Peptides against a protein of PDB entry 3PUK. Designs and how they scored, part 67

Target 1, 227 residues: chain A of PDB entry 3PUK
Amino acid sequence: ERGLKSVVWRKIKTAVFDDCRKEGEWKIMLLDEFTTKLLSSCCKMTDLLEEGITVIENIYKNREPVRQMKALYFISPTPKSVDCFLRDFGSKSEKKYKAAYIYFTDFCPDSLFNKIKASCSKSIRRCKEINISFIPQESQVYTLDVPDAFYYCYSPDPSNASRKEVVMEAMAEQIVTVCATLDENPGVRYKSKPLDNASKLAQLVEKKLEDYYKIDEKGLIKGKTQS

## One batch from the design tools (peptide)

Design b1_p29_2_s3 (made by RFdiffusion4, then SolubleMPNN; from b1_p29_2, 13 letters changed)
Fold by OpenDDE base, seed 3:
Parts: sequence; structure tokens; C-alpha cells
Structure b1_p29_2_s3 (fold): chain B 227 residues (1-227), chain A 29 residues (1-29)
Amino acid sequence: as target 1 above (227 residues)
Amino acid sequence: DKLEELAIRYSNLSEKYKRKPEIEKFFEK
């Protein structure tokens, strides 16, 4: 299958499943809200079985211990997901699984990383950051995962102005990551009505794209692609 | 194959800005 979904699946397979693969070993996989949507968009349960996953569980739910099995955590670097992980391994007597492999979908902040180091370092076999912060919908269509983006972008409360800027910055970063994954430098198009949010976002994306393609190893400015 | 190569390339570029080596070394026993 060709398109964005297949690219995302291949990236996950290489970065996550191939990295922790052991012949004949089955793992339990823990997902959060974002990674559940991500995997549902680009693979089937049969694909996960082929990668050595026996069971998928929601990290937010209370779960019974399976102490003889290793766990693969494919989660976002959020306080909520990290806290759920810490509950699984924070106490030596209350460990839910044999060991943990952790793969974050993005950069893990120092505050969260330090919390993990302090509490669960002995239980962790792998901890890696990957960069997949979007959901593929179609071959050329994707959705962004920015928490509360709708609320802050359309909030009439002036006290949310600073947070709105942060949200727009995060959205722009995710768009650039998609472009980088597809090796594209698209022309940015937008509708300005009814709010100026689209124009601001477009400017941020253009600036970030320019910075990204100027700093490539060869110092070559990539031409704009039409997608 | 080309799309996979692009995905890998992007992953490598993103690593330049991430503290991946430090994180990986810390938990590799």
C-alpha cells in the first residue's frame, strides 16, 4: 500500500518493533489516546501480531499484572501517560510487567525524563524518542495532535492569547515534521476568514520550513514543491 | 522504498535536535 499510511507504518516498524524484537518473545503493548489513533490509522491487529504483540492495552485503565511478560510502551511524552507508566513500575512489589521498553512519539521534556530516571530506571530496557506527531487519514491527508488546539485558537478570552501562540507554534512544528518526512517544501495556502489564525499559522510554517531546508547538511535550498 | 528512505532520513535529522544518545545510554545496562 502506497501513501502516508504506509510510510508511517514502516517508520513505526523500524523505530519501535524492530528495535525491541526478540525471536519467539511476545510482548504486551501499552497505548495512550494518541498512539491508539495512530496505529488504528496505519495497521491492523494482524500486523501487530506479526511484530510479536499478543495483547494491546490502554495505559489509562486499571490492568491486572502480567509479571512474566515484558511490556512495550508506545506513548506520548505527556504527564498523564508518564504517570500511568510510573504507576506500573514505581513500586518494586507492584510491578505489573517483567520489564519495560518505552518509545515516545516526540521529545520527552527533562522534567518527565528526570521523574522516570528517579523511579523506574532498573525496569527499563529501552527508552527512545521517535518523531511521529500526526495521524495519517489518506495518502496525502493528515491530522495534527495538539492538545486543546481548538479551545485556545477560538477562545474569546484575552488571557489565552499567550497559550494560543504556543499552540500555533506546536501545530507549525508538526506540519514541518510531515513535510520533512515526505521530503516536501510545499507552498502554504490558507483561508483568512473568519479569524486571522490561519494566516498566523501559515507564516509560522513558512518560517520553520525555510529554517529547516536551509540548514540541511549540504546547505542547499530545496525548491518549493506543489502538494 | 523511496518513501521509507525519506522517513528514515527525517528520523535521523530529528535526532540531531534530541538528546537521544544521552537517554539511550542511561538505560542501556
Scores: peptide ipSAE 0.086, ipTM 0.614, DockQ to the pose 0.126; fails the geometry check
Fold by OpenDDE base, seed 5:
Structure b1_p29_2_s3 (fold): chain B 227 residues (1-227), chain A 29 residues (1-29)
Amino acid sequence: as target 1 above (227 residues)
Amino acid sequence: DKLEELAIRYSNLSEKYKRKPEIEKFFEK
């Protein structure tokens, strides 16, 4: 089936599975919250088996060592996921797996990369950044990878107001990045809920899009497209 | 077909802004 899901799966297959595939070798795959949702949206367990994955595990959970097997970490570049990885390989005597292949879903900050480099560089066979920071849904619908977006946007606690603004800004920036990358200037539509979060986000996106296209050095004012 | 093209374009352009070569070279043993 031709769609966003198939494109995402193809990207993961080529960028991750084909990159680390060895004939006759099985790997344990470690996923975080985002990549669990991502893979669930675009593949089946049978697909993963065909790619040489014997078992999938949650990186946040305590796991028993399988020292004879290599591990494939497909994770987001967050402190939480990186810290869990480091716990698996931080001690020479207590390594959970034989070696690690790491694939980040987005740009890994220098601070996190340096932490990995300093702690367990000898255990890492591959480390790459892939550009899949969204979850494909039906048709042209996708969700963005913004940490704790749901919690802060819908938190009734006024103390989270500042975090909510940061999250909204991050979401807007990501949407604009997608639009810019796709060379699209979409009309922003939203479903209103009791909380005006959707409206606020839409306004932020529209403002950022306007700013982006106004300052476009090429002077090309693109008309609004239906996206 | 259009959706696939857009998705590929997004992926390819996003890759240009990442430091893939630096990370890969460091851990390639």
Scores: peptide ipSAE 0.064, ipTM 0.580, DockQ to the pose 0.136; fails the geometry check
Fold by OpenDDE base, seed 4:
Structure b1_p29_2_s3 (fold): chain B 227 residues (1-227), chain A 29 residues (1-29)
Amino acid sequence: as target 1 above (227 residues)
Amino acid sequence: DKLEELAIRYSNLSEKYKRKPEIEKFFEK
């Protein structure tokens, strides 16, 4: 069994495909770099066909209009992806598709959301955040996707300090999401590096895990698990 | 089914951490 991959796929199926499914309707699906990797990690093209996706397109590429079909945008809430979406629907005369269903993999910043609202709200049938910002590799292995994480974490430029903190926070949140999904409260292990980024991240994860389990709906403080 | 349980937990967690629930409401027509 694919473990985490299966869980992620089921989440996508429920949160995205089932949410926008209409009987007998086919959609074009637009993916960005992250969601391409994400779907590739947990499903096959045949799976997508079964979910009513006829064609997968890269949102960053120029595409021919298919005005009779609705488009499913499964994308990250980044300026780049949002800008590409806006190009598809920003002009009344040049809409590439009949309508849009947008599913963001993470929190959409207000600035981006406001741009969408201002430009193409009439074309949007759905817009949701599904909070899948990691790529499952194995049953208990995942890859975090935080934009420019490597750059900011290892940047010696003090001007990037604030951005580094944001990145670390985002990474910690993703780790906690995975742990919570697996119902695990792991003892965090790390190997210290000169910049001690691993230690800082570990501390953030531990703190967030504690917070999560304290506020768990079950009101139970879960003990540390081996993972 | 263990996987089903995990999927449910994942779903619940995802809902909990939604930062902009208003997004869904705004485009609901």
Scores: peptide ipSAE 0.072, ipTM 0.567, DockQ to the pose 0.136; fails the geometry check
Fold by OpenDDE base, seed 1:
Structure b1_p29_2_s3 (fold): chain B 227 residues (1-227), chain A 29 residues (1-29)
Amino acid sequence: as target 1 above (227 residues)
Amino acid sequence: DKLEELAIRYSNLSEKYKRKPEIEKFFEK
């Protein structure tokens, strides 16, 4: 079976690097917290150099302008990361880079997308969603990037019920992203827990899988796999 | 708030893949 790390790297290579690659052109790559962890889990700096990345910068940090170079933003579609991007391109006089290629790891909400369009559309050459929202650890192991998941999912406080739902939704989304990346439509199995968290999560995953395969990139309906 | 950020970050898969082409086409030059 294919290692998960190699699958993720291949996906990033195809969806991001091959998409914006130009012969002889080097880019600066901007990463946020999530994508830093993601790339560190599945590639080396030498791999990025081969893809035309000269340096990696943290999007959250103050950076000196390199106005002659284009920037590749590989970031999560969050207000924090988007705001940092907008600071780089928000005004003509303050542009840090020549142009931007933006690749979001997940769905970009309309609110954020509209904010980008309104402020710096002329600076953007590409803007895509690549649907990778998990961290591969080994061949069949991955980590979900869901803050405080344990606290809210297992909190006995009724006031946390709405927050619990948000967390479970996010977890389900990331699990489905793994399935999409692996091109799998598994039958979901789980062991019930006292708070029925596993059951709820399983239901969310199943629903999202159905939605995904009904409207996949090719418009095809796939059957369930045996995995 | 981390949860608010998550709520913004993640969305329904059906809507996600429906909107994907729109984003790509808008900035295509």
Scores: peptide ipSAE 0.056, ipTM 0.531, DockQ to the pose 0.667

## One batch from the design tools (peptide)

Design b1_p30_1 (made by RFdiffusion4)
Fold by OpenDDE base, seed 3:
Structure b1_p30_1 (fold): chain B 227 residues (1-227), chain A 30 residues (1-30)
Amino acid sequence: as target 1 above (227 residues)
Amino acid sequence: ELLSSDVDLSDIGTILEEQLTADLEKKLEE
């Protein structure tokens, strides 16, 4: 058993693959930098084949059209990934694939969503947010994917203060995503250091956990996890 | 459970790790 890796895989399987599965249909899957790391951490190619994926492609790279096949985009909700998607479907005459299923790893901002709708709505069969923005490392260990997070968090330069806040916000969001994936609402512990990084991050996580578990998807209030 | 009752955020450096990019095909075929 791979612990957290298995849980993450199960989440992806149910939220993505089962959601768009059609009998006898194969899809091309498009990945970005984050989802490449994510899938690499929790599955094998054989697993993806079983889910109806024939080929995996990098969304950032130039790709040859496969117009007879539908594409499954499993990507982060970033301008870079969205722009790559739009290049695939933005032109009526140059669509790379038959249709698109889009699954975002996190909340997609309205600005990006509206951009997609305006350009490619007719080609999209599904668009869903699945809330997985972390990478499982071990049974009880995960990593966060926040660019330059370590640098800004530990920078003594006061000019980096605003960026530090943005980074901490992103980190907190990903931590909450881990908890959501595991159906956990834990307490938050931290040790104070010369910098208040741990305290600040803890506060953000606590707040976000509170908001997330206040009302679940079924409209029920969730309690805190004891173990 | 896979998580302890508390999330320890004391060491941000242990949460954030630089990971080398690897070819997906190579990794998934292993």
Scores: peptide ipSAE 0.017, ipTM 0.295, DockQ to the pose 0.126; fails the geometry check
Fold by OpenDDE base, seed 5:
Structure b1_p30_1 (fold): chain B 227 residues (1-227), chain A 30 residues (1-30)
Amino acid sequence: as target 1 above (227 residues)
Amino acid sequence: ELLSSDVDLSDIGTILEEQLTADLEKKLEE
């Protein structure tokens, strides 16, 4: 029986490493906050070495150029991470690496994508979106990457209502990505709370699951998971 | 199957709200 961590690793291996693998070639891998946590949760450094990664670097930090090596960017589709990438390739100055492979952990907004295309399209060898926006903790437990979620979900301040909705949407989306990664279309259960946050989140998850599995990657309609 | 037929939101682990502070290599060796 495989745990959630092994499933996530397999997904990353297939979607990222196998996609850009070249025999005998080593790459530098750039990670952001989320992907650092993600990889640390499901693999070891030795696993990355086996996949042709010689060095891992923090995308947010200033780094010395390694112009003879290609870079693998495994990052979140956020303005912060994209801006850091653009600093490496988007300036008039010499680029830090030979070329870039970009793998986003989720859907990249068109605005960010267009910004990348306009600045450094010639440096990009691959740009792909994958659907891994969660951190596996245990065999059946995962962690969501939603900043300040606790604060907004439990804030008594009515001025935070709009932000609370945004947070709920983000959480729901990440839960759906877990289901997608596991190829599951489950029913949703929750424990009722006085603030009804769990009920609201459950409703959002159910709606998003319905939308996602209306047409799967193979163009098939997928029903609810039976077991 | 890894999950039961239903996803229980109560089984969600932790919300990540912390900033990256650890060295990447050290973290991935754990």
Scores: peptide ipSAE 0.014, ipTM 0.294, DockQ to the pose 0.102
Fold by OpenDDE base, seed 4:
Structure b1_p30_1 (fold): chain B 227 residues (1-227), chain A 30 residues (1-30)
Amino acid sequence: as target 1 above (227 residues)
Amino acid sequence: ELLSSDVDLSDIGTILEEQLTADLEKKLEE
């Protein structure tokens, strides 16, 4: 079935599972809220088993150490998820797992990356950004992970203007991620309505698309790959 | 007709999805 879900799964398979796959090795996979939804939308547990994942755990929950197994962290580059990772590996004597493979769903800020590097560098076997910030709901439908997007975009309160901009930028980024995932550079069409939301979002998407594909054409790959 | 504020972002999303779908279908046919 050639749909968005299949494309997303294929991307995850190639960028994450194939990247860290070792023959005969099983891993524990740690997920956050977003990646739980993401994987749930595009694969089954049987698929994950085939990729060498034996157990899936929520990164936010307290977990028992499994020191003999390596962990695959498929998480968003948020302070919360990163902090949970750091708790797992922050102490040499208290490592929850044997080693870590980290795959971020989006660009990891340097501040977070440096924090990880400073604290857990010896435990990390791989750190990569894979740029998937959307959830496929149907074969041709996706949802954006932008909390409170509706509230801020349609808030009549001027005090929310700054938040609205942040939300719109996040939405635009995720839309571009969809395009990138699908290897598409669509023309952005919108209708001008009383609210400038549509126009503003469209402009952001267009700009980000242009920037993304210009970079790609120049062979400048956005991503951090460390082993 | 003043379209409700709810329609704005939804319309953009729909348009983008439709375009992406169309482009994908076209590529698959090639």
Scores: peptide ipSAE 0.006, ipTM 0.285, DockQ to the pose 0.044
Fold by OpenDDE base, seed 2:
Structure b1_p30_1 (fold): chain B 227 residues (1-227), chain A 30 residues (1-30)
Amino acid sequence: as target 1 above (227 residues)
Amino acid sequence: ELLSSDVDLSDIGTILEEQLTADLEKKLEE
């Protein structure tokens, strides 16, 4: 059994591949740094081929246009990844692909979404958030992918306080996506001393869990699984 | 649930992981 990796793969298959599946159609898949790691952790190229992916491309790299094929963008909702997407479709004459399916690994800020909508809405066939922002490390283990998380969380420099908050938010979001992937709403437990980092993170996780389950795709409210 | 001890930020992850692991195991058995 693949454990968490299998669960993650199943989630991606259902939320992404099944959602945009068209009989007989092959797509080019565009990945960013995070989704490359994510897919590498839970599937093989053969699995992707079975899902109708002919080739995988790095969204950050310059790529040759394949104008006759549709592209599946499985990317994080970051300015960098979004900007790369916009470069692919921003010019009507220079579209790299026939159309785009966009699946964000997490909540896409309205600012980014509006930017996409304003620039290339006609080229987009799907745009969804699938809420997978963690890396399955082992069958029962996951890791968070937050750049410089350790540095900002433990930095003694007061000037990093704002960035620390951003990192905490990102970490909390990724933890919530693990819970969501497992369809769990656990009670958050933490130890707090000497720093309040754990407490702050716990509060963020609790809040985000509440928000997620209050307003899920079906509008269902899920109570705590554990407390 | 608040646990008071000398711990770092990773401990919250560990505690949560334990819960998730238990739930995952249960789901995988079904």
Scores: peptide ipSAE 0.012, ipTM 0.286, DockQ to the pose 0.060

Design b1_p30_1_s1 (made by RFdiffusion4, then SolubleMPNN; from b1_p30_1, 14 letters changed)
Fold by OpenDDE base, seed 3:
Structure b1_p30_1_s1 (fold): chain B 227 residues (1-227), chain A 30 residues (1-30)
Amino acid sequence: as target 1 above (227 residues)
Amino acid sequence: ELLSSSLDLSNIGDILDHQLEANREEEKKK
């Protein structure tokens, strides 16, 4: 559990905080529902302070202008979150903050991106898409609490086939733990490849998600989190 | 509305595949 959370934090730190970091500068950070859950799962307020974040605000709430401070938007590429951003910067006379850094958690559709560019391009200092789709980069896979297992257990030696299964099971468990932590029941997607490891992992994750949410105390079979 | 998260495991699968290939190459060198 701790390993995957640390990987997520490291990814956010590198992709977001390090990218917009300026010495001596404090920022207000704006979060939506998803990113609130995400950060809450992998960091503490003290960690955010160390990254130069003074205040965290919910993007959906009405907020008082802080015109002297720059804002860091860490948000999902959804119409709702984008519309809230546009309310903050869409009017020249009513800018909530000095400038904006925008980091999307996933690919931003061109329609939304163009809408942002057309309305408030001058206020945006940075706009970046972060693929937080739980794909650890190769370097991050080794930081999963199973780094030794990846190196030693994926020996093509048939004697290690059992170890591979154990590693895949552990990975699936970690993925499901993150989903559970975020209160998400995602649809699992994968590309079929000749070695079919993605398919095997996907099946393990799907099964574990089903088991987890079937057992969930609320007795409410939460359907797959729909977009 | 909870943002529908789709979990794309394709890249994890690719990493697993790459590790398998790397291990196969190491075994061939032995």
Scores: peptide ipSAE 0.039, ipTM 0.540, DockQ to the pose 0.068; fails the geometry check
Fold by OpenDDE base, seed 5:
Structure b1_p30_1_s1 (fold): chain B 227 residues (1-227), chain A 30 residues (1-30)
Amino acid sequence: as target 1 above (227 residues)
Amino acid sequence: ELLSSSLDLSNIGDILDHQLEANREEEKKK
């Protein structure tokens, strides 16, 4: 348990906090439902304070402006979370914060990204998708930060087949790590496309989830997470 | 509360394609 939590925390620390950290600068962090659960699973408030976070706010709640402080948005790429962000920085609204750093837990669809760009590009200091390989059911978007993974998975070169398998295995392991960290055993869904990568990845994830939850630390078999 | 009852990988292909394009663009800048 400590091992998985440490891995997730290290990833978030490197991808998010280290990326936007400025010496002596404090930020307000905005979280949605998914990222609240994610951070709660792998860190304490004291850890966030050490990373320069002074206050954590729920993105869905009405918040008073703090115009002198920058905001760190660690959110899922969903219409709901994006709409809440746009209310904070939209062209027709007063800016709630000095500037925004946005880190999406998954791939942000072009439609959402363009909506953000069109309305508040000047307020955004950083916008990055981080490789947190866990997609909430409500989020149709996941991002895997495996730069090489994408190349090898979609390379038409047959010589990359062995590398593709290694990448797919690594991706599946990352997804399962996040699921385990969140204590979830989700059903895996995918749409079949001409490329079988999604199907292959789904099979790998399902297999690894099964293996992980066959025997937990207490010797209990955990079933699939039900809605 | 459970975050999700399911993990939807339907868009994994789109994500991988996007990353592939990004990698190609970085290679062209070199």
Scores: peptide ipSAE 0.045, ipTM 0.518, DockQ to the pose 0.065; fails the geometry check
Fold by OpenDDE base, seed 2:
Structure b1_p30_1_s1 (fold): chain B 227 residues (1-227), chain A 30 residues (1-30)
Amino acid sequence: as target 1 above (227 residues)
Amino acid sequence: ELLSSSLDLSNIGDILDHQLEANREEEKKK
């Protein structure tokens, strides 16, 4: 049985590395905080070398230009990561790299996407969204990347209610991403507790699963996975 | 199979606790 780590790696390999791979070409890969954790959880440096990555750099750090090499940005669609990218390519005279391939781990907001297009379109050879917003820990264990999730979900402060909803939505999306990555459409079960977080999250997950599997990429309706 | 036939979210507390720990570890690295 292939563990979650192998599934995630295979997804990244297919969606990212195979998409931009050129024979004999090496790239510098730029990672942010999330994608660093993600790749660390499912691959080794040797695996990345096999995929044509020569060096990994942190997108948040100041980096010396390597103008002769193309860069592979595997980053989250956040203002911080996007801003770092824009700094690398914002000036025509001060481009850090020869060209960029951008792969977002999730849906990129239109505002960010438009910002990129407006400033750096000529430097971008690929810009794709891949739906991988979770970190595999073990064969069946994953970690969600939702900052401050605990605080907002368990905060008794009613002022945090709106943020709690945002957190729940993000968690649900990541859970669905796991299911989608595994090609699974499980039934959702939950127990009622004093806190309705489980119920709310379950409902969100169920709804998103239904929406996702209503029509697959081939226009086929997928039933619930009986595993 | 990596996922059971049913996604059990009854342990949402454990998930959130784990997230808290992860967040704390990130803060320590900064």
Scores: peptide ipSAE 0.023, ipTM 0.364, DockQ to the pose 0.214; fails the geometry check
Fold by OpenDDE base, seed 1:
Structure b1_p30_1_s1 (fold): chain B 227 residues (1-227), chain A 30 residues (1-30)
Amino acid sequence: as target 1 above (227 residues)
Amino acid sequence: ELLSSSLDLSNIGDILDHQLEANREEEKKK
C-alpha cells in the first residue's frame, strides 16, 4: 500500500467525512475533475459507501434534483466549480438538494467566497477549506515500511546519512506517483530553513517529475501545471 | 487551473527537521 495514498485518504476521511457525518444519513457527493482524480487515486467506491455516500455525481453535469438528500461538495475553489454549485442553490426554484456541505481542496479566494455567501448562505451547513497537500502526514514518513530507517535517517550518527537519502528518495517517489496519478506536473516550492531537508526533498521531487514527464506514455513533454 | 501551480514541500521539510531534532535529543538522554 503506497503510504501517500493512505495518508490522503485519512486526511479526507477526517477533514471531510467525519466533519459532516450524521448517523444513518446518506449524502450525495459532488466532485469536480480534480477531486474525482484525487479520490480515485486513494480510495474505492466501497470506501465512500462506508462513509455514508450513496452516489457520486459530477458537479459539471446536469443533474436531476434530489431534494430530500443533503449534498457533500468536495471541490476545488475554482470559478467553474463554484458556478456549478451556485446553479444548484442559487435560487429556491433551482435548489437541487436539501442542504450543502462544502469542502474546498485549497484556499478559496474571497471573490468566490463572497459569491457563495451572497447567493446561498442559508443552504450551506458547512464550508471549510482543507489543505490537501500532497504532503505525507508525519505518520507516513513513519509508515514508510522502514520505521527503523526513519530513526536511522535522522540519527546524529554520520553512518546513517545514506539512510536519510533512501527515505527522502522514497518520499519523493511517492509524491511523484500522486502527481502522475493526478496528471499534474506542479512547480515545487520550499522555504529555505537552517536545515536543508526541504530543499533536498524538493530537488528530488523536481528531478523525478522532470524524468517522468520527459517520457510520458505518449512520448510528450508536459509543461508545468499552471493554475 | 484545478491544482495549485506549485507544490509546497516546506511543511514536509519541517516534519523531517523536527524528527531529526527529536532523534538527537533522544540520543543525548542515552
Scores: peptide ipSAE 0.039, ipTM 0.528, DockQ to the pose 0.055; fails the geometry check

